Peptides against a protein of PDB entry 7Q4I. Designs and how they scored, part 55

Target 1, 281 residues: chain A of PDB entry 7Q4I
Amino acid sequence: HENSTIAERLYSEVRVLCWIMTNPSNHQKKARHVKRTWGKRCNKLIFMSSAKDDELDAVALPVGEGRNNLWGKTKEAYKYIYEHHINDADWFLKADDDTYTIVENMRYMLYPYSPETPVYFGCKFKPYVKQGYMSGGAGYVLSREAVRRFVVEALPNPKLCKSDNSGAEDVEIGKCLQNVNVLAGDSRDSNGRGRFFPFVPEHHLIPSHTDKKFWYWQYIFYKTDEGLDCCSDNAISFHYVSPNQMYVLDYLIYHLRPYGIINTPDALPNKLAVGELMPEI

## One batch from the design tools (peptide; made by RFdiffusion4, then SolubleMPNN)

Design b2_p13_3_s1 (from b2_p13_3, 7 letters changed)
Fold by OpenDDE base, seed 1:
Structure b2_p13_3_s1 (fold): chain B 281 residues (1-281), chain A 13 residues (1-13)
Amino acid sequence: as target 1 above (281 residues)
Amino acid sequence: EKEYLEQRELEAK
């Protein structure tokens, strides 16, 4: 019923390792549902935890549990990836155990970029980091070169990367990446619409759902509107997605079809040289 | 985190 030729090509040419931030109390409650839904579309899926779980494919990192240890867990997760998995993929996605990701749309965004380009993508925020940083909840994706620079150049140097495990995880990795000249990319589509979202679809799609004084509007790096123009037709991620909502989204995106409507994908763009970025809109 | 707390406040409204 479906022609997946282009998606299959991108699966082979744009290899993605997804690592999921989780903890032992959420292995069965949340992480398992990621594995059964969108996580199965990653080239490799790893759950980063404080306890091993062979059924989930969870890794026990040498970190404590709690929100104050998220930065420590992120550092250890990327060290583990660099040591064991750096050649298993071209791109390395961090997501939470309540993030939903359309991996095919991420591959489409990443296709023109070289994995040897020091770049990362996500929902870009403007405070604290000059070039911006990517929201932790929306998920963010590093190139292979970005992972190398983070682990080999940034982490060993306390002047470039915070040695303590405290702080906001997304801000701290953003500072470290900037200090090793990893570029904060623009993840917007050709119409200027966002692809990575730090909230559920409802909060972005419904106009005036939030007050204009809501912190999000002060944090976004690129100006965006609410409503149908908020989100790319090729959106990549949403956050605060419950386990039940993951199955609903999986059904709506991959199974439910309006009879008689055929979507033809746009042509793939030309590949960029190493170090080259798409022009900002 | 600030994002989580603010999201919960939005969901409660």
Scores: peptide ipSAE 0.038, ipTM 0.765, DockQ to the pose 0.233; fails the geometry check
Fold by OpenDDE base, seed 4:
Structure b2_p13_3_s1 (fold): chain B 281 residues (1-281), chain A 13 residues (1-13)
Amino acid sequence: as target 1 above (281 residues)
Amino acid sequence: EKEYLEQRELEAK
């Protein structure tokens, strides 16, 4: 037996459109597996590509393929969302076709926030952008107002947003969002543990998996530890998740149960006013 | 390229 009443409530009250960064070569190899696993828990799921795929629900954006075009694809993706889907959701998640997301945990994090608050969340990195920016691989979620500001205010102004399609996608959107006063939120839980992760669970959970000289430790905005304390019990995303691992995670998270252990969810926090953020931990 | 480099750095450690 399962009680999903709270999850169902949040599904209705915290509507999430997930757009997946993909390309035609990955439609069958990767994107399809997102659709068959965690993507089905989004209120709306769209695959942003350079070719249309009706089976996948992929959109052909007017962009070239390749890593050098990721920023261009991100700009066009959000333009497309703003034009066609801005009222279809409250929050707009970017994820890669090898990102796994626990959408219910994201809804829980987002619940107190107004979608009219100019804010976005993800794994915050400290370089290049004063307020920080969100790691592209971990996925990041924009409020409806953040999308509006990005598309309407930032993109048309070369002084606010890079017109060229080159550059690190996550850094460039971070710069644009900062320039239109979209706040880089804190996605950590009440214990100060992260929720968005730019690597697979194994890389975060295993102590000393990486050398202290690893770039990640210099990039993270908030101090974090390795091991079990690395990650929130309500973690949202992991990156570099293989197609097979997506099904494993789906099974482990949604099907496998330790008999006799019942988790009671924490009470929902109070809703914040427009423009208000959760207090810093 | 960045993501690929990131993955390689993880795999190399």
Scores: peptide ipSAE 0.035, ipTM 0.758, DockQ to the pose 0.230
Fold by OpenDDE base, seed 3:
Structure b2_p13_3_s1 (fold): chain B 281 residues (1-281), chain A 13 residues (1-13)
Amino acid sequence: as target 1 above (281 residues)
Amino acid sequence: EKEYLEQRELEAK
């Protein structure tokens, strides 16, 4: 027996459309497991593919498959969202078919922000883009205004946004968004701990899992530590989560309870004005 | 990790 009153309120007030990057070969292997786990907690869930799948609710975008087409698929996905779904949500999450997301924690992070603020959140990386960009694998979430600016202002202008379909999709969207003054937000909690993660929990929680020369430590925008202090108590996403691990995470997060321990949620912060961001830590 | 690195290398070429 649970009291979900606050979560239900946020579900109504912070509407999230989740689109999942997938391909026809992964519809059954990966994507369906997203639909059966965390994806069911989105207000709207769409799978972006190159082939239609009515069982999955997959959209066939006019793009080819392969690693060199991810940027093309991202552009077409957001064009599709803007044309058909821009008013169906306030926030628009991109995730991979092996990303796991705790949607309630994302709504909590987003609650104070106006969807009319041109901002997006994720795991911020520092190379290539001056303000930083969000890791594709960890998933990133755009405000409604950010989607509008991306599709209407950036995509039609080859000076602002790459016209071909090549390149790292997360870097390229990061460049485009910067060029239309969409802000790369800080997704860290009040203790400075990250919420979006480009690897599985084990890789972040276990100290010395990677060498100090590992690229991640050079890419991360904000200084972070390994171990228990690596991750927010309200973490939002993890990447490289296998289909089986998605069900395990669903069980651990939403079903398994230590008897006699009751979590009391913090009070919601005050809402920000349009264009206002939370203070930096 | 490895898949991500490989993807970056392919996209950079």
Scores: peptide ipSAE 0.037, ipTM 0.764, DockQ to the pose 0.127
Fold by OpenDDE base, seed 5:
Structure b2_p13_3_s1 (fold): chain B 281 residues (1-281), chain A 13 residues (1-13)
Amino acid sequence: as target 1 above (281 residues)
Amino acid sequence: EKEYLEQRELEAK
């Protein structure tokens, strides 16, 4: 009785490769649960690790483990994607093994954009990078052209991209992308509500009256509120989602229905030209 | 480093 015609169209027209940041100790504990939930809705799903796992579809990148190597793993992951998978998708999502993503909502956001536009999206933070950078935990998505510029133009040049594997991976990729004129896009909906979130839904939805000294309020690029106005009805991602919570979210989003309420989707926007962005809100 | 700080702040709330 469900009509998924528009979602099926977007699955074909807005192809997404999802790569998951993980490690060998988390293959069974976390990564497997991504594969069994939201990861199955990606056009292609790859787990980036330091050890190969054929059951998981995990790739062994030539990097060590530890937080001081996350930037190194990100660089090698995108090099691997560019070499083997650059034509398998239009958009390339980085997520952690505790990130949950509603891929249909991401396709809806990306639909008007050309994959040849040098742009990337996520939860935009304002420090360290002039145009901003996307939060690592919330996940961020690069266009095909953005991946090309990152791998071909930025990575080989130590003046444009950090050659060392140390540093915050999300800040470092943000610096590299800015240096090759990849634009940090605005992922907010038409009401100005965010779509990518660096915390669980509860943390964003429930007003905590948190002290303004909390780092998040100093880091967000666009002013946002807590409560029902925090989050788009078409939200894309949440971070710090436990394996059990992934199955709960899958049930709530894709199975549980209030009887007698029918949602009719908005019309798709017009497609943008190459290099064109949606108007700023 | 940032993820560690994020986790600490999340757990403190």
Scores: peptide ipSAE 0.037, ipTM 0.763, DockQ to the pose 0.255

Design b2_p13_3_s2 (from b2_p13_3, 6 letters changed)
Fold by OpenDDE base, seed 1:
Structure b2_p13_3_s2 (fold): chain B 281 residues (1-281), chain A 13 residues (1-13)
Amino acid sequence: as target 1 above (281 residues)
Amino acid sequence: EKEYMEFLEEMAK
């Protein structure tokens, strides 16, 4: 017996559409497992592919496959969302088919923000984009207004948004969003701990897992530590999660409980006005 | 990990 009243409230008040970047070869291998695990906790779940799959709820976007087309797929995905689903949610998450997301924690982070605020969240990287950009692998979430600005204002203008389908998807969307004054938000918790992670939990939790020369430490926008203090208790996402690990994480997070420990959630913060952000840590 | 950096390097050309 658990009390999910607050989570149910947030499910209704902070509606999230999750779109999953995938391809036809991964429909059964990866995407299906997203649908059977964390994806079921999204208000709307769509798989963006190059082939339609009614069993998966996959959409065939008019793009090719491969890394050279990821940016093209992202553009078409958000165009599709804007045309068909812009009112189905308040927030729009991009994730990969090997990203695991704790959607309840994302709703908690997003709760104070207006979906009409031009903002997006994720694991912020500092290179290439002045305000930073969000790591593609960790997943990133746009407000409804951010999606509108991206699709309506940025995409049609080659000066604001790259018209070619090549390039680093996360960098390119970051450039486009900056050019239309969509703010790169701070997704850290009140203790300054990250919520979106571009690697598996093991890589963040284990001290000295990576060399200090590892590119990640040069790319991360905010200073982070390894070990137990690396990650928020309300962490949102991890990347490079295998299909099997998704089921393990689902069990560990939603089913496994230490007997006699009751977690009382913190009170929800006050809602922010349109355009207002939480103070950075 | 390496894939992302390799991709960025390729795209930066």
Scores: peptide ipSAE 0.181, ipTM 0.821, DockQ to the pose 0.116
Fold by OpenDDE base, seed 4:
Structure b2_p13_3_s2 (fold): chain B 281 residues (1-281), chain A 13 residues (1-13)
Amino acid sequence: as target 1 above (281 residues)
Amino acid sequence: EKEYMEFLEEMAK
């Protein structure tokens, strides 16, 4: 027995369109498993590919495949969303086909924000972009206004957005969004713990899993620790999640329960005005 | 992990 009243409320009030970065070779291997697990909890789920797949609900974007085309695919994906789906949601999540997302936790984070606020969230990295940029693998979520600014104001201007389809996708969108005054939000919880993660849970939860010289520690925008304090109790995403692990996570998060333990959700914060961000921690 | 950094380095060229 579960009480999902608050989750249902947030499902209606914080509508999320999830678009999944994939390719034809991964439709069956990876993307299908997203659809069968966490993707079903999005208000709208679209797979952005180079080939159409009616079973998957994949869109064929006019782009090539490969890592060097990811920026091109991202641009075309958001153009497609703006043209066909801009009013179907309030928030627009990009995720990879090996990203796992707890959509309810994302809705909780987004609840106070207006979708008309030009903001986006994710795992913030500090290099290359002054305000930071969001890690592509961890997934990042744009407000409706952010999508509008990206597609309408930034993409048509080569001075604001890279015209070529090459480059690091997450860095390039970060530069572009900064140039149109879309704010790189802070996705940390009230305790300063992260919610979007560019690796699997094990890599974040286990202390000293990585060397101190590991690039990640130089890239993270906000100081973070390893161990149980690494991650919010309301964590949103993890990356490099295998198809099998997606089902395991679904079971652990949504089915497995310790008998006799009931978690009471925190009260929802007050809604912010348009253009307002949460206070600094 | 290594793949991301390698990609970034490649894209920076």
Scores: peptide ipSAE 0.291, ipTM 0.852, DockQ to the pose 0.117
Fold by OpenDDE base, seed 3:
Structure b2_p13_3_s2 (fold): chain B 281 residues (1-281), chain A 13 residues (1-13)
Amino acid sequence: as target 1 above (281 residues)
Amino acid sequence: EKEYMEFLEEMAK
């Protein structure tokens, strides 16, 4: 039998709305598997598409499909959230339909922060945006205040936020958020290990999987290692996770147990004041 | 992976 008392407390105190970037062709192929695995652990789960799907709980946004429309879809998704769901959660996660997320670990990371702090978290990349931006594939989470600033202050102003729907969605939202003083947070754990990952676990855990010239090493904002020390024990997300791998990860993380080993969670940190961030490592 | 970088490069032009 499991003791989930702390997880249940965090589920109540750190409410997360997860919205999933998808399209009609992936409703059955990918999105439904998110709903059947990690997505069920969100306080609220919404699929953002171009077509309505009542079985999936997909919303039809007024956008086209394809990579050139991802930025447009992101803008419309957050507008929809702000209009209909801004009070339904404290934090708002964007993920792809091939992103896997351990929501409990995200709640643990977010616990000390105020939702009224203008901050967002993810896998931070250093190019294009001075403070950095969060990788779209790894998923990124905005505070309620960050969503408000994005929708109310940034989107209506073409000087602050790109008005057309073209561009890399993660870079563009990063620019917009910087322009309204939403801080790009540090999602690393106390040991300096990352929590949001833009690839599958295998690509991060296996040393020398990629060449030193691989773009990722030039893009990552914080220095990182390969191997077991690459990743936090409380890692939050992985990208390029196939539908079948989602079920495998669910089994490994939530069902498979080494007999006789009991994990004792660390004590929760003190809550931060509005506008306060954890010290940088 | 490669597709993402190619897309970024295209969007940066």
Scores: peptide ipSAE 0.273, ipTM 0.846, DockQ to the pose 0.114
Fold by OpenDDE base, seed 5:
Structure b2_p13_3_s2 (fold): chain B 281 residues (1-281), chain A 13 residues (1-13)
Amino acid sequence: as target 1 above (281 residues)
Amino acid sequence: EKEYMEFLEEMAK
């Protein structure tokens, strides 16, 4: 009874490799639940760890564990992808093992862009990097050209990219990408609503009248509001999602239906030329 | 939330 023809088309035309940041202690506790929920909708799914796990499809990267090694793990993950998987997808998503992603909505956002355009998307923050950087927890997606520039041009040059494995991984990759002219894209929908979120849906949807001193309001690159206008109807990601909540979200998004309501998708936009971006709102 | 900011502050030192 469900028509998924457009989603199937986008699955073929907008290929996404998802790599999940994890560690050996979280293989069973968190990563397995990503694989059993939203991760199955990626064209390719890889778990980046410090230990191999054949059941999970986890790769052992040559890095230590702990927060001080997250940047090192990100660098090694993209090196691994470039060496083994650069032609297996058009777009390359980083997510945490507690990030939930609606991959169909990401394909819809990415559809007009060429994977040869040096661009990446996510929840854009304004500090530390002039063009902004994408929040690590919300997940961020690089074009194939962005991955190439990061691995081939940025990583080998200590002046362009930090050689040490310490630092905030999302800030550091943001600096490196800017230094090789990878553009920090605008992921908002046509109404100016965000698609990538660094918190759970409840935090964004419920107006809490949070203190304007809350760091998020100072960090967000584009002005956003709380409530129903916070989030696109085609939202892509949320962070701090527990394993149990991943199954709840899968049920709510892909199974639960209000009887008698039929959603007709908007027409796909025209494709952009290489190097062309959608106009900023 | 606090964890991210604390981490950023630590990395900025």
Scores: peptide ipSAE 0.288, ipTM 0.851, DockQ to the pose 0.115; fails the geometry check

Design b2_p13_3_s3 (from b2_p13_3, 6 letters changed)
Fold by OpenDDE base, seed 2:
Structure b2_p13_3_s3 (fold): chain B 281 residues (1-281), chain A 13 residues (1-13)
Amino acid sequence: as target 1 above (281 residues)
Amino acid sequence: EEEYLKEREEQAK
């Protein structure tokens, strides 16, 4: 007795391709659990690896493994998407194999935006990039136009986008996207609460979990506090989620119900014109 | 969890 009518509508109208950053050693350990949990709610799910895996639907990108190759893998992943899948979705999510995503909440955030608007969303950080960049671990989502600009305009130009495969992948893509006028969107809800999180829920929800000197507080683009007001009721992603925790989150979010409590969803906002953003909070 | 925080700090530096 679940009414998913609005979610089904958004599944159709806000098509999301999710690509998962993984490696061959994590296909069975991590990636398969993404596929069995939140990944099944993407319109299309692709695992970007260095080895093909037909059971997982993993793509072998022409890159090496290791932290120093993440930027190279990101570039090749989006090149692959642009070549094979640019019309299969409206929005293109990058996530790690230990990121958990509530795809319905992402569709809700994205609904008013045109996929032809050059924009991307995630957990916005302020260093290195003037407009900010999105945290790699929290996952970030590009519009179709953002992917086009990244692959067609930015990547081929060494002045706009780093040609080497070294560097922090999230910073480097952030620089490239800025250089082609892809806007770093505001993913906060109407109350100013974040939706994309670079840590597990516990780390954000529990006050005093981190010191005030913790890098995160210096990196976050928008001022935020720890505690219950840290996180949107429509939060989208969390990072460092173990395989077991993915199943727990799936149960808690999609199955466990407090009897007698009915959540009425807010009305969908009006759709924006191409190039238009939601008003700043 | 502490290990993840450290790894993230290393990536952010």
Scores: peptide ipSAE 0.037, ipTM 0.764, DockQ to the pose 0.170
Fold by OpenDDE base, seed 4:
Parts: C-alpha cells; sequence; structure tokens
Structure b2_p13_3_s3 (fold): chain B 281 residues (1-281), chain A 13 residues (1-13)
C-alpha cells in the first residue's frame, strides 16, 4: 500500500542511464547483484567491462583490466554512451559494481537542473582540481551536455584531457570536465548534508569511526560531520557495499516499513534555467 | 596520485 506517483513522474522526467564499472571476474560476483537490486531502478543500465555478457548486458570496451586502466575504461565508456545512448537519458551515472544508489533520491536532486546545463554531481573532493572533482567510488552523474562536452571537446584534445589511460579516473575526468567548463555541482541537501558517500553507511553514521588523520577529512570539499547529521534523508549513494549488503539495503529502503509512520515528500523545487545552479546553502 | 589510490584502497576499507 504505497503511493509512488511522484517517483513515477520523476522516473519519466529525470531519465537516468546508469553505467557500472566492472570486469569479467566480477560479472557474477558483484555486477549481477547490482542488476538485481538498485540497478533495476535506472531508466537504462549498462555494465562496462572488457568482455561482453548478454545476460548481464555488459559491453566489451576496448580496454584492459586493472586499476591502471580505470581511466581508460571511463573514457571508452562515455564514448560508447555518446555514440549509442546520448539521447536515451538526461543524466548519466557512473557507479562501481560495489556502489549502491537510491536512484529516486538522485532524480529528486537532479529535477531542477536542465540536462543541457554542463554540470555533474557526486561526492566532491577538493585536491588536484580547482573546482573540485567527484569521488569515483561514490559515483558521479553527468548531465547530457556534460557528456557531450567530455566526449566531443575534452577527449580529443590532449591539452584538455589526459590521453594516457593511467591515473586516478575520478581526478582525470574531473580535470577534463573543468577544462571544458562543466561545473562541479553541490549535491548537498538544503540542510547542507551530503548525498553521495564514498563509504558504507556505517562508516559515515558512526561518530569517530575514522581517525582525524584519515585522508577523507582532508579530501572532502565541503565540511561534513559524522553521525546521523552526516547524511541527507535523501542520500543517493554508498560505496564498498557488498553483494549481500545490496539486498539488505534494498529490503530496508524499499520493503521494511515502520507501521503508522507516513512520510510526506517535500515539494519539488522550481526548475532552473539552462546554466543555472541551485543557490548556495 | 599514486598515493591517493593507495590510501583509497588501504584506508577506506
Amino acid sequence: as target 1 above (281 residues)
Amino acid sequence: EEEYLKEREEQAK
């Protein structure tokens, strides 16, 4: 007994293509579980791999495997999307095969933005890129215009985008996107709480889970707290989510209900003009 | 950059 009218509306109006970074060794171990859980809520779901898998809907990109090839795979993935799927969605999410995403919350965040606005969202980190870049593990979402600029303007120019396939893929795409004036958006909610998370919920929700010397506290672009105030009520993603935990999260988020508690969604914000961002919090 | 990758792999898990 649920009313999903608003979610259905957003599913239609805020179309999301999700591409999952994976490899052949993880097709069955990890990627399949994404497909069976949160990935089914994407408008389109594609697994980017080095081998084709018709059962998974995996694409064989012309890249090698391993951490040193992630940047190469990211470039080829977006080239593939641009060639085959650029009009199939409004927004294009990169996630890992151990990232869990609440797609409805992402649609809510994206709703006011035009897909023709050159913008992308995620967990913003401050090093290496002046405007910041989005953490690869937390997943990041590009507007259609951002994808176009990345593929058409950035990738062909070695001065704008690294031609080698080595390096941190999230940093490198962040550099490329900045160089073509794709804006690093603020994904925080109206209370200043984050929505994209590079770790599991437990790591963010439990105070003092990590030492203050932990690199994360130096990398975060926006000040954040631990505990319940760490995370938006409309959080979008978590990383390092095991296959089993994906099913647990699916159950907790979409099935388990406290009887007698009815959540009323906030009103949708006004849509922004092309090129306009939400005001700072 | 390499240190960043190492820290992500070793400390974030």
Scores: peptide ipSAE 0.038, ipTM 0.768, DockQ to the pose 0.774
Fold by OpenDDE base, seed 3:
Structure b2_p13_3_s3 (fold): chain B 281 residues (1-281), chain A 13 residues (1-13)
Amino acid sequence: as target 1 above (281 residues)
Amino acid sequence: EEEYLKEREEQAK
């Protein structure tokens, strides 16, 4: 039997709304598997689509499908969240329908931060945005204040936020958030290891999986290595996770146990004041 | 912007 007392405490104190980027063709193929695995550990789970699906709890946003509409869908998703759900959570995670998230690890990272701090976290990339932006595929999480600033201050102003629906979704939200002074946080652990990952675990854990010329090494904001030291023991997300792999990860993380090994969690850090960030590693 | 998405997807496959 497991003792989940700390996890239950964080579930109550660090409330997370997860919205999943999907489309009608992926409701059954991908999105339902998110709902059946890691998505059930969110305080609130919503699927953002172009068609309603009552079984999935999918919302039909007034957007088209395709790559040229991902930014439009993100804008409408956060508008919907702000209108209907802004008080239902403290933090608001965007993930793709092929992103896997360990929500407990995200709550642990977020615990010291005030949701009234204008900050967001994810896998930080350095191009295009001065402070950096968070990789769309790895998933990114906004504080309640960040959502407010995005929807209320940035979106209505074409000078602060792109009005059309074209462009790279993660870059465009990154630009908008920077323009309203939402800080791109450092999601690395105390050892400097990443928590949000834009690829599957195998691609990060296996050294020399990619060429040195691979775009990722030029995009990553913080210098990182491949191999066992690539990833935090409290990693939060992985991308390009197939539906079958989601069930495998759920089994490995939450069910499979090496007999006789007990993991003792570290003490929770002190809470930060509003506007205060953890020091960068 | 579209080039970024295209390159990202092509290299991640």
Scores: peptide ipSAE 0.038, ipTM 0.763, DockQ to the pose 0.722; fails the geometry check
Fold by OpenDDE base, seed 5:
Structure b2_p13_3_s3 (fold): chain B 281 residues (1-281), chain A 13 residues (1-13)
Amino acid sequence: as target 1 above (281 residues)
Amino acid sequence: EEEYLKEREEQAK
């Protein structure tokens, strides 16, 4: 009895490749649960690891494990995508193995943009990078052109992109992307509410959940509120989601319905030309 | 950057 015609249209017109940051110790514990929940709604799903796993569809990247190698793994992941999969999608999402994503909402946000526009989206932070950078845990999505510029123009140049594998993964890619004129987009909805979140829904929805001294309030690029106004009705991602919580979220979002309430989706916006962004809020 | 990672991990747990 469900009508998914618009979602099916966007699935074909806004193709998303999702790559998941993981490691061999998390293949069964975490990554498998991404594959069994939200990951099945990506057009293509790849797990980036240090060991191959054919059951999971995990790729063994030529990197070591540990926090000091996360940046190295991100570089190798995008190199792998560019070499093997650059034409398999229009948009390329990085997520962690404890990130939950509502892919339909991401397609809705991305619909007006050209994949040939050098842009990427996520939860924008203001430190270290002038235009801002996207939080690693919340997940971030690059256009096809952004991936091309990152791999072809930024990575080969040590002046544009850090050659070492150490450093904060999300900050380092943010620096590289800025240096090749990839724009840090605004992922907020028309009401100014965020769509990508670096914590679980509870941490954002409950007022005064954190102290005002908490780093997040100093890092967030756009002013944000707590409570129900914290989050878009079309929110895209949450971080620190346990494997069990992924199944709960799948049930709540895709199965549980209040009887007698019918949601009518808004009309799709007009498509933008190459290089155009949505107006600032 | 290292301080950022440390602070994020300590406070987000």
Scores: peptide ipSAE 0.037, ipTM 0.763, DockQ to the pose 0.732

